# Peptides against a protein of PDB entry 3KDP: the designs that were tried, part 18

Target 1, 230 residues: chain A of PDB entry 3KDP
Amino acid sequence: PFLIFIIANIPLPLGTVTILCIDLGTDMVPAISLAYEQAESDIMKRQPRNPKTDKLVNEQLISMAYGQIGMIQALGGFFTYFVILAENGFLPIHLLGLRVNWDDRWINDVEDSYGQQWTYEQRKIVEFTCHTPFFVTIVVVQWADLVICKTRRNSVFQQGMKNKILIFGLFEETALAAFLSYCPGMGVALRMYPLKPTWWFCAFPYSLLIFVYDEVRKLIIRRRPGGWVE

## One batch from the design tools (peptide; aimed at target 1 C183 P184 L195 K196)

Design b2_p14_1_s3 (made by RFdiffusion4, then SolubleMPNN; from b2_p14_1, 12 letters changed)
Fold by OpenDDE base, seed 1:
Structure b2_p14_1_s3 (fold): chain B 230 residues (1-230), chain A 14 residues (1-14)
Amino acid sequence: as target 1 above (230 residues)
Amino acid sequence: SLLELVKQILELLK
C-alpha cells in the first residue's frame, strides 16, 4: 500500500496506525494459534526436513506469501479504497498525482472528478474514512489466509476446524476490527472513522479468492507431488 | 482516558 502511495502519488490508503493495528493486533493472536494446530494426517509419514538442503523458508513460500496472497490482500484493500473515494467523487484516474495537493493544508479548494471543491479537513475525513475499510478488508482477507495456513497440503475440509485457539483468534481479530471501526473516539484517537457495515462484505470476494486459490493449489500438490506449486 | 493514552502512545511511536 505504501509503495503505491509513493509511486502513484495518491492519498494515503492505509495509515501507520492501521498498519500497527494489523501487525500487533490482528496478526499476532492468529499467528500464535497456528502453533496449536493439529498435525496433518500424513505429517508423521513425511521425512524430517534436511537442514542442509531444505530451507525453512523457500522461494515458493515467499512467492506464495508475498507474491500471491499479499497481492490479493493489497488488491482487496485498494479496491475498497478506490470504491470509497469514487463514492466521494474521486475517481481512480483523478487520484494519480493528487497527493501533494491533497496533503497541503493550505489548499482548501482541491477539486474532485466532478469539480466539487474539498477543504483540507474534508479531504482528511475521506482519507481516514478509507483507512478503516482498508484495515477491515485486510482482517477479512486474513480470515481466509489464517484458515488456509492450517495445512500445507491437506484441504481445510480434511483437516477441519478443531483448533479452538485459532477460532478464538478469528473472533478476537474480528472483535478488534469492530471495536476500532465503531468505538466512539477512534476517528480522533486512531484516525479510523466508522465503517458502514456493508463495507465488511467488500472483502469477501477476495477472501473467497484466496481460499479457492489455496484449495486448488493444495489439490494440485496432492495430485502432483513434487510439482512447482509445492 | 484509555483512548487518550493510546493516542499518546501512538504519537510517540511516530
Scores: peptide ipSAE 0.000, ipTM 0.286, DockQ to the pose 0.043
OpenDDE base, seeds 2, 3, 4, 5: peptide ipSAE 0.015, 0.015, 0.000, 0.000; ipTM 0.389, 0.422, 0.259, 0.267; seeds 2, 3 fail the geometry check

Design b2_p14_1_s4 (made by RFdiffusion4, then SolubleMPNN; from b2_p14_1, 11 letters changed)
Fold by OpenDDE base, seed 5:
Parts: structure tokens; C-alpha cells; sequence
Structure b2_p14_1_s4 (fold): chain B 230 residues (1-230), chain A 14 residues (1-14)
């Protein structure tokens, strides 16, 4: 997200504080929960044909798959960001290169796509309004991400949802998202303004996309053991 | 909270 901010010079889609909340608040407990996940029955039966080369290739392919999931997650956040700004009069094409004027507190007549002028204060309210939904979008997408990370090859339906620690992690990140979104003072303290409940659903298509992507990937792996998709 | 303190520090460094 930050790289796109620099390259495109768009208004900041995700604040520093929100990034910290993701890294320290939402990712830690789920990551620990995955360490206690039950082993897959099929993995224990499969030995590498060549322990040196097959291990290296497998680790590389797994890292690539998780990299792709991270990209889909980022796309979901940016989608929410662009929708909110568009609803406030700023079309995506108009945001390109706008950051310099957007962040200048002495410019109080920045025009949107429809010729409406925005003061610095008004612009910052809209920006901070984007931070919370971006964060929530990441949390919603992480629901699917955490579920799919339980297994390497087995379908989620085959492995089941028995890890109580994982369920606790999902609850924790959701509760944190709700707290940061609706607790009084979060707009001032964390630059996260309250969001309408409808924004929680904006990420659902991307969550579904990740789920489908991973299930298809795992299906291919099961049908072609030792293939390049693994 | 730790996050609030970090935010306050960041605002002072701007």
C-alpha cells in the first residue's frame, strides 16, 4: 500500500497507526494460532524424493502463493479506498498526483472531479474516513486467509475448524476492528473515523476470491502431486 | 495505550 502511495502520489490510503494496528494487533495472535494447527494426514505420508532440491522448490512455491494472497488483500483495501473517495467526489483518475496539494494545509480550494472545492480540514476528514474501512477490509480478508492457512493441501472442508486458538484469533482481530472503528476518540487519537456498517461488506468479494483461489490451488496440488503449483 | 503514545510521538516529529 505504501509503495503505491509513493509511486502514484495519491492521498494516503492507510495511516501509520493503522499499519501498526495490523502488525501488532491483528496478525500476532492468528500467527501463533497456526503453530498449533493439527497436522495434515497426507503431508505426513509424503516424503520428498530429493530432500535438498524438493525442499527448496517447495518453500519457494509456498512463499509465492502467500505473496499472491497478500496482493489480493492489498487490492481489496485499495478498492474500498477508491470507492469511498469516489462517493465523496474524487474519482480514481483525479487522485493521481493529488497528494502534494492534498497534504498542503495552506491550500483550501482543492477541487474534486465535479468542481467542488475542499478545505484542508474537509480533505483530512475524508482521508481519515478511508483509514478505518481500509483496516476493516484487511481484517475481513484475513478471515479467509487465516482459514486457508490451516492446511497446505487439504480443503478447509476436509481439515475442519477445530482449532480453538484460531477461532479466538478471529474473534480478537474482529473485536479490535470494532473497537478502533466505533470507540469515541479514535478519530483524534488514531486518525480512524467511525465507518458505516455497510463498509464491512465491501471486502467480502475479495475474501471470497482468496478462498476460491486457495481451494482451486489445493485441488490442483491434490490432483498433480509434486507439480509446480505446490 | 502504546499506540496512542506512538501516535503522539509521530505528531511531534512532523
Amino acid sequence: as target 1 above (230 residues)
Amino acid sequence: SLLEKIQELLEKLK
Scores: peptide ipSAE 0.009, ipTM 0.305, DockQ to the pose 0.038
OpenDDE base, seeds 1, 2, 3, 4: peptide ipSAE 0.014, 0.013, 0.006, 0.000; ipTM 0.267, 0.255, 0.260, 0.261; seeds 1, 2, 3, 4 fail the geometry check

Design b2_p14_2 (made by RFdiffusion4)
Pose (drawn by RFdiffusion4):
Structure b2_p14_2 (pose): chain A 230 residues (1-230), chain P 14 residues (1-14)
Amino acid sequence: as target 1 above (230 residues)
Amino acid sequence: DFFQQIVNNIEDSF
């Protein structure tokens, strides 16, 4: 978001104070939760790891959290900023520029895609209404994430969901977001504004994509263990 | 009261 905020001079979809709600808020518990994960094989049957090679964090990993499942999380994140605004007037393209004027506190008269003229606080209350659900499609996608960052070889149907804590992280993570968006206060404190029902289910095809994609990866590997995918 | 305000915010969203 902050990247395109520079590219397409677009209204900032995801705000800063909004970000310290991901890893400090929703994400904390779900992540703590993996540490409670049983194995995937006789680990005490493999030679010891090797401090020089096979590191904790590596090429093959970053190529995933950033290069892959990372992007698909954003295509879902933007897609609803694109919906929050068009369902409220600003059909996408009439956005490719606004910021310069948009962020102006004096230009209270700005055309949308119909003619309607918005003030400052009038449209910002939509910009923050844009954060509030980017901050969701992010938590929504992290369901499909927290469930495939569960295993690294086994299908979820081979390993199952016996992690009676990780599941809590879900119910928490999700509900925390709702509370962070409906309590009389989170708006005037965090630029968090209540959402309309239709609004939550945005990232859903995307969560489910990140889910299906990861499952198919593991399968390939298990069919071709030395092959390219692994 | 506080919970009624949350419910109102949810209903306003309908």

Design b2_p14_2_s1 (made by RFdiffusion4, then SolubleMPNN; from b2_p14_2, 13 letters changed)
Fold by OpenDDE base, seed 3:
Structure b2_p14_2_s1 (fold): chain B 230 residues (1-230), chain A 14 residues (1-14)
Amino acid sequence: as target 1 above (230 residues)
Amino acid sequence: SALAAVLAALEAAA
């Protein structure tokens, strides 16, 4: 999110505090839960990793985590962001280069795509209104990301949902996201304004896309072992 | 996400 904020010079899609809530709040228990996952059924058919030659984090893992899944997550968040801004009169094309004027407290006549003028205070309300739905969108796509991370090669349907700690993590991150989104005072404390319940569903297509994409990838790996997709 | 948080913190401080 922040890279696009800089490169496209758009209003801030996700606040620093909301990013911290993801990294320290909603991601911690789910990430820890993966340590309790059962080994894949084919693990004994794989040679032990050579700690001298085989990197724990390889190029394939980086490509999957940052290049593929991370990009789909970012697209989901930005979709929600652009929809909210469009509903408030700012079409995506009008946001390009707008950051400088958007963040200037002395400019109180920033025009939207319809010629309506927005004060600095009004713009900041809209910006903070985007933060919570973007945050919730990331949590919803993280459900799929966590589930796909259970296995490297086996389908989730083959592995099953036996990890009770992972299931607990999914409920915990969702409950925490709801708490941060709706608890009184979060607008002041975290700049997270309450969102309409309908915004939770904006991420569901992207969560499904992540899940389907990874299951297809895993299917290809199972059918073509040693391919470039592995 | 951690990198984004650090970058955002740096930008908020600038």
Scores: peptide ipSAE 0.014, ipTM 0.486, DockQ to the pose 0.026
OpenDDE base, seeds 1, 2, 4, 5: peptide ipSAE 0.013, 0.010, 0.013, 0.010; ipTM 0.447, 0.442, 0.429, 0.445; seed 5 fails the geometry check

Design b2_p14_2_s2 (made by RFdiffusion4, then SolubleMPNN; from b2_p14_2, 13 letters changed)
Fold by OpenDDE base, seed 1:
Structure b2_p14_2_s2 (fold): chain B 230 residues (1-230), chain A 14 residues (1-14)
Amino acid sequence: as target 1 above (230 residues)
Amino acid sequence: ELLELVKKLLELAK
């Protein structure tokens, strides 16, 4: 999100506080929950990792985490961001290069795509209105990300959802996201303005996409062991 | 997200 913010000079799609809430709030418990996941049925049939030759973090894992899943997460967030701004009169094309004027508190007549003038305060309200839905989008996408991380090779349908700590983590991150989104004063304290409940569903296609994508990936790995997808 | 935070902090430090 921040890279696109810099490159495209668009209004800030995700605030620093929301990033911290993701990294320290919503991601921590779910990540810890994976330590309590049951071993895959075939784990004892796999050779131990060779610490001299096998990297713990290999190119495939980086590609999967940052190049694939991370990109889908970013796309989900940006989709929500662009939809919200478009609903407020700022079409995606109009946002390109707008950051400089957007962030200038002395300019109170920034025009949207329809010629409506926006004060600095109004612009910041709509910007912060984007931060919360972007955050929630990440949380919803993280549901799928967490679930797919339960296994490396086996389908989630084969593994099941028996990890109670993981289930608790999903509820915890969702409850925290709801709390941060709807608790009075969060707009002032964290610059997280409340979102319409419908925005929670905006991320669902991307969450489903991640889930389906990973299940297909795992299916390919199971059918073609030793492939480039592993 | 953490990488983006770091990048943002670095940008703000410039």
Scores: peptide ipSAE 0.006, ipTM 0.376, DockQ to the pose 0.022
OpenDDE base, seeds 2, 3, 4, 5: peptide ipSAE 0.000, 0.000, 0.000, 0.000; ipTM 0.230, 0.304, 0.288, 0.362; seed 3 fails the geometry check

Design b2_p14_2_s3 (made by RFdiffusion4, then SolubleMPNN; from b2_p14_2, 14 letters changed)
Fold by OpenDDE base, seed 3:
Structure b2_p14_2_s3 (fold): chain B 230 residues (1-230), chain A 14 residues (1-14)
Amino acid sequence: as target 1 above (230 residues)
Amino acid sequence: SLLAAVAALLAAAA
């Protein structure tokens, strides 16, 4: 979010406090739950990791986490962001370079894509209105991300959903996301304004895309061991 | 997240 905020000079898509709610709130229990996942059925066919040569964080992991899954998650968040701003009169093309004027408290006549003028206060309300749906979008795509992280090679359908702690984590992160989004006072405390329930569904296509993408990737790895996809 | 990746790594090492 911050990289595109800087590069494209768009209004802030996701607030710092909201990011902290992801990193310290919704992600913590799901991440810990992965430590309780059952070993894959093929684990005994793999040689033990050599601590001297085999990095824990390898190029494959970086490519998957940041280059593939992280990009799809970011696209989901930005899709939600652009839809909300478009519903408020700001088309995506009009947002390019708008940040400077958007963040200037002395400019009270920033025009939207339809020629409506927006005061600084009105703009900040719209900006903060984007933060909660972006956050919820990340949580929804993280459901898929958590599920795909259960295995390296086996399908989730082969592994199953036997990890009760992971299931608990999915409910916990969702409940926490709902709490942070709808609890009275969160708008003041966290700048997280309540969202329409329909915004929860905005991320579902991207969550499904992550899941399907990873299952296809794993299928390719199973059919072509030692391929470039591995 | 990085935490999920680290946890997945720990789980896979575990």
Scores: peptide ipSAE 0.014, ipTM 0.378, DockQ to the pose 0.018
OpenDDE base, seeds 1, 2, 4, 5: peptide ipSAE 0.013, 0.000, 0.000, 0.000; ipTM 0.461, 0.322, 0.353, 0.362; seed 4 fails the geometry check

Design b2_p14_2_s4 (made by RFdiffusion4, then SolubleMPNN; from b2_p14_2, 13 letters changed)
Fold by OpenDDE base, seed 3:
Structure b2_p14_2_s4 (fold): chain B 230 residues (1-230), chain A 14 residues (1-14)
Amino acid sequence: as target 1 above (230 residues)
Amino acid sequence: DLLAAVLAALLEAL
């Protein structure tokens, strides 16, 4: 989110406080839950990692986490962001370079794509209205991310959902996201304005895409061991 | 993500 905010000079898509709520709130219990996942059925067929030569964080992990899954997650968040701004009169093309004027408190006549003028206060309301749906979008795509992280090679259907701590993590992150989105005073405390329930569904196609993408990837790895996809 | 949040906070402070 932040890189696109700088490069495209668009209004802030996800607030700093909302990012902290993701990293320290919704992601912690799910991440810890992965430590309790059952070993894959083929784990004993693999040699132990050599701690002198094999890095824990390798190029494959970086490619998956940041290059593939992280990009799909970012696309989901930005899709939600652009839809909300478009519903408020700001088409995606009009957002390019708008940040400087958007964040200027002295400019009270910023025009939308339809020629309507927006005061600084009105613009900030719209910006903060984007933060909660973007946050919820990240939580919804993280459901898929957590589930795909259960295994490296086996399908989730082969591994199953036996990890009770992971299931608890999915409920916890969802409950926390609902609490942060709907609890009175969160708009003042966190700049997270209340979310229309319909916005929870905006991320579902991207969550499904992440899941399908990883299952297809794992299927390819199982059918073609030692391929470039591994 | 935390690094991005810190950088975003720094940019909001500028």
Scores: peptide ipSAE 0.036, ipTM 0.714, DockQ to the pose 0.026
OpenDDE base, seeds 1, 2, 4, 5: peptide ipSAE 0.023, 0.025, 0.024, 0.022; ipTM 0.627, 0.640, 0.642, 0.626

Design b2_p14_3 (made by RFdiffusion4)
Pose (drawn by RFdiffusion4):
Structure b2_p14_3 (pose): chain A 230 residues (1-230), chain P 14 residues (1-14)
Amino acid sequence: as target 1 above (230 residues)
Amino acid sequence: SFFQQIVENIFDKL
């Protein structure tokens, strides 16, 4: 978001104070939760790891959290900022520029995609209404994430969901976001504004894409263990 | 009252 905020001089989809709600808020518990994960094989049957090679974090990993499941999480994140604004007037393209004027506190008269003129706090209360559910489609996608960052070889149907804590992290992570958006306060404190029902289910095809993509990876590997995918 | 205000916010959005 902060990257395109520079590219397409677009209204900032995801705000800063909004970000210290992901890893400090919703994400904390779900992540703590993997540490409670049983194995995937007789680990005490493999030679010991080797401090030089096979590191904790590596190429093949960053190529995943950043290069892959990372992007698909954003395509879902933007897609609803694109919906929050068009369902409220600003059909996408009439956005490729606004910021310069948009962020102006004096230009209270700005054309949308119909003619309607918006003040400052009038349209910002939509910009922050834009954060508030980017901050969701992010938590919504992290369901499909927290469930495939669960295993690294086994299908979820081979390993199952016996992690009676990781599931809590879900119910928490999600509900925490709702409370962070409906309590009389989170708006005037965090630029968090209540959301309309239709609004939450945006990232859903995306969460389910992240999900399906990861499952198919593991399968390939298990069918071709020396092959390219692994 | 606090929880009634949360419910009203949901109802305003329906």

Design b2_p14_3_s1 (made by RFdiffusion4, then SolubleMPNN; from b2_p14_3, 11 letters changed)
Fold by OpenDDE base, seed 1:
Structure b2_p14_3_s1 (fold): chain B 230 residues (1-230), chain A 14 residues (1-14)
Amino acid sequence: as target 1 above (230 residues)
Amino acid sequence: SLLEAVLELLEAAL
């Protein structure tokens, strides 16, 4: 998100506080919950990792986590961001290079894609209106990410949802997201303005995409062990 | 507020 903000010079899609809420608030309990996941049914049939040759975090895992899943998450967030800005008159192409004028408090006549002028205060309201749905989008895609992380090779349907701590983590992150989105004063305190409940559903296609993608990946691994997808 | 100023500085530094 931040790299695109810098490179494209677009208005800030996700604030620092929302990033901290993701990293410290919504991700921590779900991540800890994975330590309590039951072993895969075939784990004892696998050779132990060689600590001298086999990295715990390998290039394939980094590619999957940051390069594939992380990119799908970012795309989901940006999709939500662009839709909200488009609904407020700012088409995606018009946002390119707009940041400098957007963030200038002395420019009160920034035009949208339809020639409507926006004051600094109005622009900041729209920007902060994007932060919350972007955050919620990340939380919703994290549901899929957490669920797919339950197993390395087995389908989630084979593993099941028996980890009560993981289920609690999903509820906790959702409850925290709802609290941050709808609690009075969050707009002032955290620059997280309330979102329409319909915005929660904007992330669902991306969450489903992550889930389907990983299930297909795992299916390929099960059918073709030692492939480039493992 | 001081919080807003700190957040703005953090957002500018990031």
Scores: peptide ipSAE 0.017, ipTM 0.533, DockQ to the pose 0.035
OpenDDE base, seeds 2, 3, 4, 5: peptide ipSAE 0.013, 0.016, 0.016, 0.012; ipTM 0.467, 0.526, 0.555, 0.511

Design b2_p14_3_s2 (made by RFdiffusion4, then SolubleMPNN; from b2_p14_3, 14 letters changed)
Fold by OpenDDE base, seed 3:
Structure b2_p14_3_s2 (fold): chain B 230 residues (1-230), chain A 14 residues (1-14)
Amino acid sequence: as target 1 above (230 residues)
Amino acid sequence: LLDLLVELLKELAK
């Protein structure tokens, strides 16, 4: 999010505190829960890792995490961001280069895409209104990410949802997201203004996309062992 | 973690 903020000079999509809540709050318990996942049925057919040559974090894992799934997650978050700003009169094209004027507290007449003037205070309210839905979008997309991380090769339907700690992690991250989004005082303390309940659904297509994408990937791996997808 | 580091650097630069 911050890289796009710098490169495109758009209003800040996700606040620093919100990023901290993701990295230290919502992601920790789910990540720990994966350590308790049952081994895949085919694990004993795989050769042991050679600790001298095989890295725990390899190029394939980085490509999957950052290059594929991470990009879909980012797209989901930015989609929510652009929808909120568009509903407030700022079309995506108009946001390009707007940051300089947006963040200037002395400019109180920044025009939206329809010629409406926005004060600095009004602009910051809209910006902070984007942070909470962006955060919630990431959490909803992380549900799919966590579920697909249960297995490397087998379908989630083959593995099942037997990991109670993972289920608890999904509940915990959702409860934390709801708490941070709706608890009184969070707008002042964290600059996370309450979101309309409808914003929770904006991420659902992206979560489904991640899930379907990974299931198709795993299906290809199962049908074509030793392919470039492995 | 990368986003966190970038945001921390941003806050330190303010």
Scores: peptide ipSAE 0.009, ipTM 0.526, DockQ to the pose 0.024
OpenDDE base, seeds 1, 2, 4, 5: peptide ipSAE 0.007, 0.008, 0.008, 0.009; ipTM 0.456, 0.472, 0.491, 0.510; seed 1 fails the geometry check

Design b2_p14_3_s3 (made by RFdiffusion4, then SolubleMPNN; from b2_p14_3, 11 letters changed)
Fold by OpenDDE base, seed 5:
Structure b2_p14_3_s3 (fold): chain B 230 residues (1-230), chain A 14 residues (1-14)
Amino acid sequence: as target 1 above (230 residues)
Amino acid sequence: SALAAILQALLELL
């Protein structure tokens, strides 16, 4: 989000406070729950890692985490951001370079794509209205991320959903996301304004895409061991 | 590199 905010000079898509709510709030319990996951059924058929040659963090892990899954997450968040701004009169093309005027409190006549003028206060309400759905989008895609992290090679359908702590984590992060989004005073305390319930569904295609992508990846690994996808 | 990637991911989350 921040790289595109700088490079494209668009209004801030995700606030620092919302990021802290992800990293310290919604992601902690799910991450801990993975420690309670059962071993994959084929683990004893795999060769042990060589601690001298095999890095714990390898290029494949970086490519998967940041280059593939992280890009799909970011795309989901930005999709939600652009949809909300478009519904408020700001088309994606009009946002390019707008940041300088958007963040200036002395400019009260910033025009949208339809020629409507927006005060600084109105613009900041719209910006903060985008932060909460972007945050919720990340939580919804994290459901898929958490589920795909249960296994390295086996399908989730082979492993099953037996980890009760992981299921609890999914409910906890969702309940926390709803609390942060709808609790009175969060707009003042965290700059998280309430979102329409319909915005939760904007992330579902991306969550499904992550899940399908990883299941296809795992299927390829199972059919062709030692391939470039491993 | 990993710290830079975490910082960059934190910055990309920002």
Scores: peptide ipSAE 0.014, ipTM 0.415, DockQ to the pose 0.022
OpenDDE base, seeds 1, 2, 3, 4: peptide ipSAE 0.012, 0.005, 0.013, 0.013; ipTM 0.398, 0.337, 0.430, 0.404; seed 3 fails the geometry check

Design b2_p14_3_s4 (made by RFdiffusion4, then SolubleMPNN; from b2_p14_3, 12 letters changed)
Fold by OpenDDE base, seed 4:
Structure b2_p14_3_s4 (fold): chain B 230 residues (1-230), chain A 14 residues (1-14)
Amino acid sequence: as target 1 above (230 residues)
Amino acid sequence: SLLEEVLKALLENL
């Protein structure tokens, strides 16, 4: 999100506080929960990794986590961001290069895609209105990501949902997202304005996409072991 | 500089 903010010079999609809430609030408990996941049914039948050649974190894992799944997560967040801004009169094409004027408090006549002028205060309300839905979109997409991370090769349907700590993590991150979205004063304290319940559903297509993508990937790995898809 | 803009954006969004 922040790289696109810099490169495209668009209004900030996700605030610093919301980033901290993701990194420290919603990601930690789910990530720890994966340490308690039951081993895959076939993991003990695999040859031990060679500690000299097989790094714990390799280019393939980085590519999967950040290059594929992380990119789909970012696209989900940006989709929600662009939808909200479009509903408020700012089409995606109009946002390109707008950051400088958007963040200037002395410019009170920034035009939207329809020629409506926006004051600095009005623009910041719209920006902060985007932060909460973007955050919630990431959480909803993380449901799918956490579930697919249970296994490397087995389908979720084959592995099942046996890890109670993982299930707790899903409820915890959802409860935190609901708290940050609806608790009175969060708009002032965290610049996270209240979320319309409908915005929770904007992420569902992307969560489904991640889930389907990973299930297809795992299916290919099961049918063609040793392929580049691993 | 880009760094100053980034820092400013971070500070404004705290």
Scores: peptide ipSAE 0.017, ipTM 0.476, DockQ to the pose 0.025
OpenDDE base, seeds 1, 2, 3, 5: peptide ipSAE 0.005, 0.012, 0.007, 0.014; ipTM 0.348, 0.375, 0.386, 0.451; seed 1 fails the geometry check

Design b2_p14_4 (made by RFdiffusion4)
Pose (drawn by RFdiffusion4):
Structure b2_p14_4 (pose): chain A 230 residues (1-230), chain P 14 residues (1-14)
Amino acid sequence: as target 1 above (230 residues)
Amino acid sequence: SFFSDIFSNISSNL
C-alpha cells in the first residue's frame, strides 16, 4: 500500500497506526500458536542440522512469505479498497491521482465519478473506512495463512487440525478485529470505522486461493521429492 | 449501554 501510494498517487489504503495492529494485535496469538505444533515425521531419525547450511530463515522461505503467499495476500487486500471506494462512488480509475488533491484540507469540493462533491472529513471518513477493512482482508487472509504455516510437507488432511490453541488464535484474531471496529471509540482512536456486512467477505476467494495454492505445492513435493518444486 | 451502542453500529450498517 505505502508502495503504490507513491506509484499511482492513490489515497493511502493502509495506514501506519493501522499496521501496528497486525503483528502487535491480531497476529501475535496466532503465531505464538504454531510453537505448539507436533511433528511431521521421526525427527530423531535425521542427521543433525548443519549450522553453516540449512539456516533458520533462507532463500527458499523468503521466496514464499514475500514472493508468493505474500503477494496473493495483497491482491486481496487492495481488491476491497477498490470495492469500498467504488461502492461509495470513486470508481477505480478516477483515483489515479486524487491524493495530491484528496489529502488537501481545503479542497472541500472534489468530484467523484458521478459529480458528488466531498469535503475533507467527509472523504477521509471513507479513507479510514478503507483502512479498517484492509486491516481485515489482511486478518481474513491470515486464516488461510495460519493454516498452511502449520505444516511444511503434510496436507492439512494428513496432519489435521488437532492444535486446540491455534484454533483459538483464529477466533481471537478475527473477533479482535471486529471489536477493534465496532466499539464506540476505535474510530476516534484508531481510524477504525464500523463495517457493513457485505464488507468482510471480500478477501475470501483470496484466502481460499492462498489455501489451495499451498496445498498443491506440498503435493507436488510429496510426488516428486527431488523435483524442482521442493 | 455500551453493548447497545455496538449493536446500533452493527444494525446501522445492515

Design b2_p14_4_s1 (made by RFdiffusion4, then SolubleMPNN; from b2_p14_4, 11 letters changed)
Fold by OpenDDE base, seed 4:
Structure b2_p14_4_s1 (fold): chain B 230 residues (1-230), chain A 14 residues (1-14)
Amino acid sequence: as target 1 above (230 residues)
Amino acid sequence: EIAELIQALIDANR
């Protein structure tokens, strides 16, 4: 998100506080829960890794985590961001290069895509209105990400949802997201304005996409062991 | 990401 903010000079899609809430709030318990996941049914049938050649974190894992799944997560967040701004009169093409004028408090006549002028205060309300749905979108996408991380090779349907700590983590991150989104005073304290319940559903296609993508990937790995997808 | 965020917060408060 921040890289696109710099490169495209768009209004800030995700605030620093919301990023902290993701990294420290919603991600920690789910990540810890993965340590308690049951071993895959076939793990003992696999050859042990070569500790000299096989790193715990390799380029393939980085590519999968950051290059593929992370990009889908970012796309989900940006989709929500662009939809909200479009509903408020700012089409995606109009946002390109707008950051400088958007963040200038002395410019109170920034025009949207329809020629409506926006004061600095109005623009910041819209920006902060984007932060909460972006955050919630990430949380909803993280549901799928957490679930797919349960296994490397087996389908989630084969592994099942037996990890009670993981299930607790999913509820915890969702409850935290709801708390941060709807608790009175969060708009002032965290610049997270309340969102319409409908915004929770904007991320669902992306969560489904991640889930389907990973299940297909795992299916390919099971059918073609030693492939480049592994 | 946390390190970058902390740095960004430090820089923003500077």
Scores: peptide ipSAE 0.009, ipTM 0.399, DockQ to the pose 0.024
OpenDDE base, seeds 1, 2, 3, 5: peptide ipSAE 0.009, 0.007, 0.008, 0.008; ipTM 0.409, 0.348, 0.419, 0.417

